Peptides against a protein of PDB entry 4Z63. Designs and how they scored, part 62

Target 1, 334 residues: chain A of PDB entry 4Z63
Amino acid sequence: LCLGMNDLTGNIPEDLFHLKRLNLLGIQENRLSGSLSREIRNLSSLVRLDVSWNLFSGEIPDVFDELPQLKFFLGQTNGFIGGIPKSLANSPSLNLLNLRNNSLSGRLMLNCTAMIALNSLDLGTNRFNGRLPENLPDCKRLKNVNLARNTFHGQVPESFKNFESLSYFSLSNSSLANISSALGILQHCKNLTTLVLTLNFHGEALPDDSSLHFEKLKVLVVANCRLTGSMPRWLSSSNELQLLDLSWNRLTGAIPSWIGDFKALFYLDLSNNSFTGEIPKSLTKLESLTSRNISVNEPSPDFPFFMKRNESARALQYNQIFGFPPTIELGHNN

## One batch from the design tools (peptide; aimed at target 1 T125 S172 N224 M307)

Design b2_p24_5_s3 (made by RFdiffusion4, then SolubleMPNN; from b2_p24_5, 11 letters changed)
Fold by OpenDDE base, seed 2:
Structure b2_p24_5_s3 (fold): chain B 334 residues (1-334), chain A 24 residues (1-24)
Amino acid sequence: as target 1 above (334 residues)
Amino acid sequence: PSYITTFPDEGEEFTPKVPSELLE
């Protein structure tokens, strides 16, 4: 049953919860309000639940133990409060959980040893506090993780060295400290292709340790951290690099010639730094900017990107990496 | 002057992203 993209108001009719054979319920993009009913437990055949883009409030009901077939739960852009319900945090059937842009709070806790099917997690733009969950790597199928715009104090956990399933990771604006430790840990994530760390590590030094290596890194965003140092030499080994944003830092020295050797690099932003010297001639030979064959069919993160232009301007949303225009930004350097 | 994030300033998205499981 799909009732999304309407102007429906009020609560979900109780009679809808009598549909015991219902596999898919989509009621997204409406004006539905109040608490999400506990009677969703009666939908024992439910595989997909989409309640996103509504006015739901209160706590998410703890009834997911009665939904043994549930693979997809979409609840982004609501007013949900409290924590993740225990039955949801222990769901063995759940593949995707999206609760982005809510008011969820407390310590983030998931029973990753029980969540054997979880492959995508979006909890961005919530009120989670404390530390990053050390057991997140125990979610052995988890590829997509957005935890941006929460208040995770401290460092990236050492356990994330074992996060082999991780492919797409955002921690943007999460009050993280120690960039050297974070990069030193995350380099062990052999499947990591996308890393977003914008608005963390305030005033720290970007490490230039030649022992750092990100083999499969395609997207690196570490903008607006006020980072000191130079262009990191370890990045030159990331031969698959497609997008680099290091803008709004305090990076110094020359832009190295190896920045033009990335065959797939189509987006480069080094603006608002303190780089000096000449623009490398190799940048004029970037194959991705001269060839029309950008592979549009590559896997992308499940979370969107946003380009913030000015404090007063609305951010532009980009659902895919290849939605970014081919760009070289080197402005506002000394 | 611009930079990339994974959240909008106002905390509101403009268009829903289709999850990867619906693109397969």
Scores: peptide ipSAE 0.440, ipTM 0.818, DockQ to the pose 0.758
OpenDDE base, seeds 1, 3, 4, 5: peptide ipSAE 0.439, 0.425, 0.421, 0.406; ipTM 0.783, 0.783, 0.778, 0.765; seed 4 fails the geometry check

Design b2_p24_5_s4 (made by RFdiffusion4, then SolubleMPNN; from b2_p24_5, 13 letters changed)
Fold by OpenDDE base, seed 3:
Structure b2_p24_5_s4 (fold): chain B 334 residues (1-334), chain A 24 residues (1-24)
Amino acid sequence: as target 1 above (334 residues)
Amino acid sequence: PSYITTFPDEGEEFTEKIPSSLLE
């Protein structure tokens, strides 16, 4: 049953929960309000539940043990409070969990040893606090992780060295500290293609450790951290780099010539730093900007990107990396 | 400031297209 993209108001009719053969319930993009009914437990054949973009409130019901076929739960952009229900945090069937833009709170806890099918997790823009869950790498299929705009004080856990499934990772604006430790850990994530760390590590030094290596890194965003230091030499080995945003830091020194050697680099923002010297002539030779025929595999994170232009302007959403215009921004440097 | 992130400003979310690869 797909009733999304309407102007439906009020509560879900109770009779809808008698549909025991229902595989898909989509009621997204409505004005449905109140609590999400516990009677969802009666939908025992449910594979997909989409309640996103509504006015739901209260706690998410702890009924996911009665939904053994549920693969997709989309609840983004609601007013949900409390934690992730225990049955949801232990779901062996769940492939995708999206609860972005809610009011979920407390310590983030998932039973990753039980969540054997989880491949996509979006919990961005919530009120989770405490530390990042150390057991997240035990989710052996977890590829896409957005934890942005939560309050995860401290460092990236050492256990994330074993996060082999991790491909797309956002921790933007999560109150993280110790960028040197974070990068030192995350370099072990052999499948990591997209890393977004904007609004963390306030005033720290960007490490220039030549031992750091991100082989498959295509997207690196570490904007607005007030980072000190220079362009890191270790980044020159990330030959597949497509998008680099280091804007709004305190980076100094010259822009190195090796930036022009990235064949797939189509978006470069180094603006609002303290870079000095000449613009590298190699930037004028970027193949991605001169040739339309570069066949590159686009990173496909399940979470969107946003470009914030002005404090008063609406952020632009980009659902695809290649949705970004080819850009070289070097403005507002010394 | 203009920069990339993975969250909208409060109240400025857009409709997400679900990737077709997840419907398989």
Scores: peptide ipSAE 0.364, ipTM 0.739, DockQ to the pose 0.733
OpenDDE base, seeds 1, 2, 4, 5: peptide ipSAE 0.373, 0.354, 0.366, 0.358; ipTM 0.743, 0.734, 0.738, 0.730; seeds 1, 4 fail the geometry check

Design b2_p24_6 (made by RFdiffusion4)
Pose (drawn by RFdiffusion4):
Structure b2_p24_6 (pose): chain A 334 residues (1-334), chain P 24 residues (1-24)
Amino acid sequence: as target 1 above (334 residues)
Amino acid sequence: DLSHLEHLNANINSGASFISSVEL
């Protein structure tokens, strides 16, 4: 049953909850509102539930043991409150959970021993608080995590050294502390390709510690953290690097020669720092900016990227990394 | 001086911006 992208109003007729054989319900992008009824436990054949882009509110009903076939739950852009219900946090069948841009709050609690099929999680633009849940690496299939724009505090848990499935990790604007510990921990996640740390670690020093090694790293964004220190050399060992954004920090010193040694780098933003010295001549032999013989695969995280020119400008949206124009942005330095 | 970079297939920008994974 596909009703998506219309102008429908009101709540879901209770009539709909008699459909015990329905395996797909798309009601996304309408004007629907009210609470999402507890009677939804009666729809035991559901595989994909798309409630996105409506005006729903109230708690998400805790009925999800009654929906053992649920694989995709899409609730993004609604007014849902409370946390993740215990039944949803215990669902062994969920592949994907997208609750982004909701009014959700409290501690974030998932039973990752119980969620053996979870491979993608998007909780962005919510009010989850407390520490990042230490048990997240226990979701052995979780590849894509977007926790951006939340109300967490403290450090990245030590157990994140074991997050073997982690590929795309977006932590922007989440009030994270100790970038030194965050980078030392996260370097042990061998599948990490794209990492977004923007608007965290405010005023901290950027670790220069050269034992740090991110081998498969493709996209590194740590911006507007007002970080101090120099261009970290440990980054030169990430040969796959495609997009680097260190902008809006307090970084100083010269821009080193090895920045021109990234063969897949097509985008770098070092703007709005305290960089001095001359421009390194090696930026003239960047391979992805010269010839057509460098070829690589674009990273594929499940989240869009946003770009702001200044603090008051409306943002630009890029659904894919290769949507960024190939750019050298050195402005507002010394 | 950015004139020595103009031969590249790149957008040479003297402005300032940043990237996030969330709309601000």

Design b2_p24_6_s1 (made by RFdiffusion4, then SolubleMPNN; from b2_p24_6 with L2Y H4F N13S S14T A16S)
Fold by OpenDDE base, seed 2:
Structure b2_p24_6_s1 (fold): chain B 334 residues (1-334), chain A 24 residues (1-24)
Amino acid sequence: as target 1 above (334 residues)
Amino acid sequence: DYSFLEHLNANISTGSSFISSVEL
């Protein structure tokens, strides 16, 4: 049953939850309000639940133990409060959880040993506090993780050295500290292709340790951190690099010639730094800027990207990395 | 509906941008 993209108001009729053979309920993009009914438990055949883009409030009901077939739960852009229900945090069937842009709070806790099917987790833009959950690497299928815009004070957990399933990771604007430790840990994530760390590590030094290596890194975004230092030499070994944003930092020194050796690099933003010297001639030879055939068929993260023109501007949403045009931004350097 | 390209072209033209995974 798909009732999305209408002007439906009020609560979900309780009689709808009598549909015991329903595999898909989509009621997204409406004006549905009130609490999400506990009677969702009656939908025992449910595989997909989409309640996103509504006016739902209260706590998410603890009924997911009665939904043994549920693979997809989409609840982004609502007014949900409280924590993740215990039955949801223990769901063995769940592949995707999206609760982005809610008012969820407390410590983030997931029973990753029970969540054996979890592949994608979006909890961005909530009120989670405390530390990052050390047991996230126990979610052995978890590839996509957005935890951005929460209050995860402290450092990236040492356990994330073992996060072999991690491919797409965002921690933007999460009050993280110690960029040297974070990069030193995350380099061990052998499948990490996308790393977004914008608005963390305020005023720290970007590490230039030549022992750092990100083998499969395609997307690195570490913007607006006020980072000091220079262009990091370790990045030159990330031969698959496609997108680099280090804008709005305090980076100094020359832009190195090796930045033009990245065959797949189509987006470069080094703007609003303190770089000096000449623009490397190698940048004019980037194959991605000269060849029309960028193969659009690469896997993208399940979470969107947002670009801000400045601190006061509205962020623009980008659902795919390949939607970014070929770009070189070197503006506002010295 | 501004196409993704129209919004991006408008952003690039200002010479100042940064990327995040959240609406900041």
Scores: peptide ipSAE 0.112, ipTM 0.635, DockQ to the pose 0.331
OpenDDE base, seeds 1, 3, 4, 5: peptide ipSAE 0.105, 0.104, 0.026, 0.047; ipTM 0.625, 0.627, 0.625, 0.665; seeds 1, 3, 4, 5 fail the geometry check

Design b2_p24_6_s2 (made by RFdiffusion4, then SolubleMPNN; from b2_p24_6, 8 letters changed)
Fold by OpenDDE base, seed 3:
Structure b2_p24_6_s2 (fold): chain B 334 residues (1-334), chain A 24 residues (1-24)
Amino acid sequence: as target 1 above (334 residues)
Amino acid sequence: DYSFLEHLNAVISTGSSYVSSVEL
């Protein structure tokens, strides 16, 4: 049953929950309100539940033990409160959990040893607090992780050295500290292609440790951290780099010539730093800037990207395939 | 499933600005 993208109001009719053969319930992009009924437990054949972009409130019902076929739960952009219910945090069938942009709170706890199928986790823009869960690497299929805009404190856990499945990781605006430790840990994630760390590590030094190596790194975003230091030499070994945003930091020194050696680099933002010297001539030779057809053939992270035009502007969400114009932003440097 | 291009295209369309994976 697909009823998404309508102007439906009120609550879900209780009679809908008598549809025991229902495999897909999509009611996204409506004005549905109230609590998500516990009677969803009656949908024992449910594979996909999409309640995203609604006005749902209250706690998510703890009935996911009665949904043994549920692979996809999309609840982003609602008013859900409380924690992740225990049955959901233990779901062996769940492949994708998206609860971004809710009011979920408390400590983030997932039973990763039980969540054997979990591939994508989007919990961005919630009210989770405490530390990052050390057991996330036990989710052996977990590739996409958005935990951005939560009230996590402290450092990236040492256990994340063993996060071999991790490909897309965002921790933007989560009050993280110790960028040196974070990068030192995350370099061990051999499948990591996308790393977004914007609005963390406030005023720290960007490490220039030549021992750091991100073999498969395609996207690095560490903007608006007030980071000090220079362009990190270790980044020059990330030959697959496609997007680099280090804007809104306090980085100094010259832009190194090796920045133009990235054959796939189509987006570069070094704006709003304290870089000095000449613009490297190698930047004018970036093949990706001259060819319109940068086919980024890799699947994106399931989490959206947001761009903030300036510190005072609201971030705009970007989910659409509009061909990125190759962009070099070097504005507002010294 | 959003393609990487979908996410990236969305980011660049706003002009000079820092990228985030969160609604700011």
Scores: peptide ipSAE 0.086, ipTM 0.697, DockQ to the pose 0.278; fails the geometry check
OpenDDE base, seeds 1, 2, 4, 5: peptide ipSAE 0.028, 0.025, 0.024, 0.027; ipTM 0.689, 0.578, 0.634, 0.533; seeds 1, 2, 4, 5 fail the geometry check

Design b2_p24_6_s3 (made by RFdiffusion4, then SolubleMPNN; from b2_p24_6, 7 letters changed)
Fold by OpenDDE base, seed 1:
Structure b2_p24_6_s3 (fold): chain B 334 residues (1-334), chain A 24 residues (1-24)
Amino acid sequence: as target 1 above (334 residues)
Amino acid sequence: DYSFLEHLNANISTGSSYVSSVEL
């Protein structure tokens, strides 16, 4: 049953929960309000639940133990409060959980040992507090993780050295500290292609340690951190780099010539730093900007990118990395 | 004027590109 993208109001009719054979319920992008009914438990054949972009409030009902076929739960952009229900945090069937842009709070706890199918987790823009859950690497299929805009004080856990499934990671604006430790840990994520760390590490030094290596890194975003230092030499070994944003830092020195050697680099933002010297001539030879045939078939993160052009501007959503226009921004340097 | 990537949000499209409107 797909009723998304309408102007439906009120609650879900209780009689809808009598549909025992229902595999898909999509009611996204409506004006549905009130609590999400616990009677969802009656939809025992449910594979996909999409209640996103509504006016739902209250706690998410703890009924996911009665939904053994549920693979996809989409609840982003609602007014949900409380924590992740225990049955949801223990779901062995769940592949995707999206609860972005809610009012969920408390410590983030997932039973990753039970969540054997979880491959995508989006909990961005919530009120989770405490530390990053150290057991996330136990979610052995978890590839996509957005935890941005939460209050995760402290450092990236040491356990994330073992996060071999991690491909796409966003921690933007999560009150993280110690960028040197974070990069030193996350370099061990052998499948990491996308790393977004914007609005963390305030005033720290960007490490220039040649021992750091991100072999598969395609997207690095560490904007608006007030980071000091220079362009990091370790980044030159990330031969697959497609997008680099280090804007709104306090980086100094020259832009190195190797920045133009990235064959796939189509988006570069180094604006609002303190870089000096000449623009590397190698930037004029970026194959991605000169050749029309960038193979678009590269795996994009399952999460949209939001580009904010100014503090007052609405963030623009890009569902794919290649949705970004080819860009070189070097403005507001010395 | 500055540009930066504010968010990456994991939407596994189950093959249908859900054009979700940008969050305010």
Scores: peptide ipSAE 0.034, ipTM 0.589, DockQ to the pose 0.047; fails the geometry check
OpenDDE base, seeds 2, 3, 4, 5: peptide ipSAE 0.033, 0.033, 0.026, 0.024; ipTM 0.643, 0.571, 0.598, 0.650; seeds 2, 3, 4, 5 fail the geometry check

Design b2_p24_6_s4 (made by RFdiffusion4, then SolubleMPNN; from b2_p24_6, 9 letters changed)
Fold by OpenDDE base, seed 5:
Structure b2_p24_6_s4 (fold): chain B 334 residues (1-334), chain A 24 residues (1-24)
Amino acid sequence: as target 1 above (334 residues)
Amino acid sequence: DYSFLDHLNAVISTGSSYVSSVEL
């Protein structure tokens, strides 16, 4: 049953929960309000539940043990409060959980040993607090993780060295500290292609340790951290780099010539730093900027990006990295 | 003045195609 993208109001009719053979319920992009009924437990055949972009409030009901076929739960952009229900945090069937842009709070806890199918987790823009859950690497299929805009004080857990499934990681604006430790840990994530760390590590030094290596890194975003130091030499070994944003830092020294050796680099933002010297001539030879045919055939990260320009605006969705225009921003370096 | 990616949020691809399988 798909009723998305309407102006539906009120609650879900209780009689809908008698549909025991229902595999898909999509009621996204409406004005549905109140609590999500616990009677969703009666939908025992449910594979996909999409309640995103509504006005739902209250706690998410703890009934997911009665939904043994549920693979997709989409609840982003609601007013949900409380934590992740225990039954949801233990779901062996769940492939995707999206609860971004809610009011969920407390310590984030997932039973990753039970969540054997979890591939994608989006909990960005919530009120989770405490530390990052150390057991996330136990989610052996978890590739896509967004935990941005929460209050995860402290450092990236050492256990994340074992996060072999991790391909995309966003921790933007999450009160993280110790960038040297974070990068030293995350370099062990052999499948990591996208790393977003904007608005963390305030005033720290960007490490220039040549022992750091990110083999598959395509996207690195570490903007607005007030980072000190220079362009890190270890980044030159990330030959697949497509997008680099180090804007709004306090980086100094020259822009190195190796920045122009990245054949796939189509977006570079080094603006609002203290870089000096000449613009490397190698930047004028970037094939990605000179060829109009950016070969779309490179595996774009399987996840869209959303840019929210302000707190009140709807986030702009970019389904592919290629949705960003080819850009070189070097402004405001003095 | 802000970074283009300053407000970047990851969104997991959910597949745009909602095939309604209402089995009554």
Scores: peptide ipSAE 0.035, ipTM 0.463, DockQ to the pose 0.028
OpenDDE base, seeds 1, 2, 3, 4: peptide ipSAE 0.047, 0.111, 0.115, 0.020; ipTM 0.675, 0.652, 0.578, 0.614; seeds 1, 2, 3 fail the geometry check

Design b2_p24_7 (made by RFdiffusion4)
Pose (drawn by RFdiffusion4):
Structure b2_p24_7 (pose): chain A 334 residues (1-334), chain P 24 residues (1-24)
Amino acid sequence: as target 1 above (334 residues)
Amino acid sequence: SYIHTYDEEEEEEHEEELEEHEEE
């Protein structure tokens, strides 16, 4: 049953909850509102539930043991409150959970021993607080994590050294501390390709510690953190690097020669720092900016990227990394 | 300029829509 992208109003007629054979319900992008009824436990054949872009509110009903076939739950852009219900946090069948841009709050609690099929999680633009849940690496299939724009505090848990499935990790604007510990821990996640740390670690020093090694790293964004220190040399060992954004920090010193050694780098933003010295000549022999014989695969995280010119400008949206124009942005330095 | 992964305008528009719907 596909009703998506219309102008429907009111709540879901209780009539709909008699459909015990329905495996797909798309009501997304309407004007529907009210609470999402607990009677939804009666729809035991559901595989894909798309409630996104409506005006729903109230708690997400804790009925999800009654929906053992649920694989996709899409609730993004609604007014849902409370945390993740225990039944949803215990669902062994969920592949994907998208609750982004909701009014959700409290501690974030998932039973990752129980969620053996979870491979993608998007909780962005919510009010989840407390520490990042230490048990997240226990979701052995979780590849894609977007926790951006939340109310967490403290450090990245030590157990994140074991997050073997982690590919795309977006932590922007989440009030994270100790970028030194965050980078030392996260370098042990061998599948990490794209990492977004923007608006965290405010005023901290960027670790220069050269034992740090991110081998498969493709996209590194750590911006507007007002970080101090120099261009970190440990980054020169990430040969796959495609997009680097260190902008809006307090970084100083010269821009080193090895920045021109990244063969897949097509975008770099070092703007709005305290960089001095001349421009390194090696930026003239960047391979992805010269010839057509460098070829690589674009990273594929499940989340869009946003770009702001200044503090008051409306943002630009890029659903894919290769949507960024090939750019050298060195402005507002010394 | 810098890059991030959330949409602040979308959050504000959605909160405004919820507020207007509560007034109804």

Design b2_p24_7_s1 (made by RFdiffusion4, then SolubleMPNN; from b2_p24_7, 13 letters changed)
Fold by OpenDDE base, seed 1:
Structure b2_p24_7_s1 (fold): chain B 334 residues (1-334), chain A 24 residues (1-24)
Amino acid sequence: as target 1 above (334 residues)
Amino acid sequence: MYITTFDEELLEERKELLKKKALE
């Protein structure tokens, strides 16, 4: 049953929960309000539940142990409060959980050893606090993780060295500290292709440790961190780099010539730094900008990207990495 | 410009629009 993108108001009719054979319920982008009924437990055949972009409030009901086939739960952009229900945090069937842009709070707790099918987690823009959950790497299929815009004070856990399944990771604006430790840990995530760390590590030094290596890194965004230092030499070994945003930092020195050696680099933003010297001639030879056929058919994160002109400006949303226009931005440097 | 993975203002604006519609 798909009723999304309508003007439906009020509560879900109780009789809807009598549909024992229902596999898909999509009621997204409506004006549905009140609590999400615990009677969703009666939808025992449910595979996909999309209640996103509504006015739901209260706690998410703890009934997911009665939904053994549930693979997809989308509840983004609601008013949910409390934590992740225990039954949801222990769901062995769940592949995707999206609860972005709610008011969920407390410590983030997931039983990753039970969540054997979880591959995508979006909990961005909530009120989670405390430390990042150390057991996330125990979610052995977890590929896509967005935890942006929470208050995960502290450092990236050491356990994330073992986060082999991790491919797409966003921690934008999550009050993280110690960029050196974070990069030192995350370099061990051998499948990591997308790393977004914007608005963290305020005023820290970007490490220039030649021992750092991100083998499969395609997208690196560490913008608006007020980072000091220079262009890190370790980045030159990330041969698959497609997008680099280090804008709005305090980086100094010359832009190195190796920045033009990235065959797939189509988006480069180094603006609003303190770089000096000449623009490397190698940038004029970026193959991705000279060739017409960029393969657009690459996997992308499940979480959206936003391009902001400034903190007060309305952002442009991009759902795919290749949605970004080919860009070289070097403005507002010395 | 800079890239991030959140836009709380945009998302909240959307929610407010939905609320206003619910009051109509």
Scores: peptide ipSAE 0.450, ipTM 0.813, DockQ to the pose 0.651
OpenDDE base, seeds 2, 3, 4, 5: peptide ipSAE 0.420, 0.421, 0.432, 0.412; ipTM 0.796, 0.803, 0.803, 0.798; seeds 2, 3, 5 fail the geometry check

Design b2_p24_8 (made by RFdiffusion4)
Pose (drawn by RFdiffusion4):
Structure b2_p24_8 (pose): chain A 334 residues (1-334), chain P 24 residues (1-24)
Amino acid sequence: as target 1 above (334 residues)
Amino acid sequence: SSHWIMSHEDDEILEDQLEEIETR
């Protein structure tokens, strides 16, 4: 049953909850509102539930043991409150959970021993607080994590060294501390390709510690953290690097020669720092900016990127990394 | 010039999204 992208109003007729054979309900992008009824436990054949872009509110009903076939739950852009219900946090069948841009709050609690099919999680633009849940690496299939724009505090848990399935990790604007510990821990996640740390670690020093090694790293964004220190040389060992954004920090010193050695780099933003010295000549032999014989695969995280020119400008949206224009941005330095 | 990248919507985009929902 596909009703998406119309102008429907009111709540879900209770009539709909008699459909015990329905395996797909798309009601997304309408004007629907009210609470999402607890009677939804009666729809035991559901595989994909798309409630996104409506005006729903109230707690997400804790009925999800009654929906053992649920694989995709899409609730993004609604007014849902409370945390993740225990039954949803215990669902062994969920592949994908998208609750982003909701009014959700409290500690974020998932039973990752129970959630053996979870491979993608998007909780962005919510009010989840407390520490990042230490048990997240226990979701052995979780590849894509977007926790951006939340109310967490403290450090990245030590157990994140074991997050073997992690590919795309977006932590922007989440009030994270100790970038030194965050980078030392996260370097042990061997599948990490894209990492977004923007608006965290405010005023901290960027670790220069050269034992740090991110081998498969493709996209590194750590911006507007007002970080101090120099261009970290440990980054020169990430040969796959495609997009690097260190902008709006307090970084100083010269821009080193090895920045021109990234063969897949097509975008770099070092703007709005305290960089001095001349421009390194090696930026003229960047391979992805010269010939057509460098070829690589674009990273594929499940979340869009956003770009801001200044603090008051409306943002630009890029659903894919290769949507960024090939760019050298060195402005507002010394 | 200067700019930076993030992974979430700003307030202006969020307001427009809500307005689109209310007037769909």

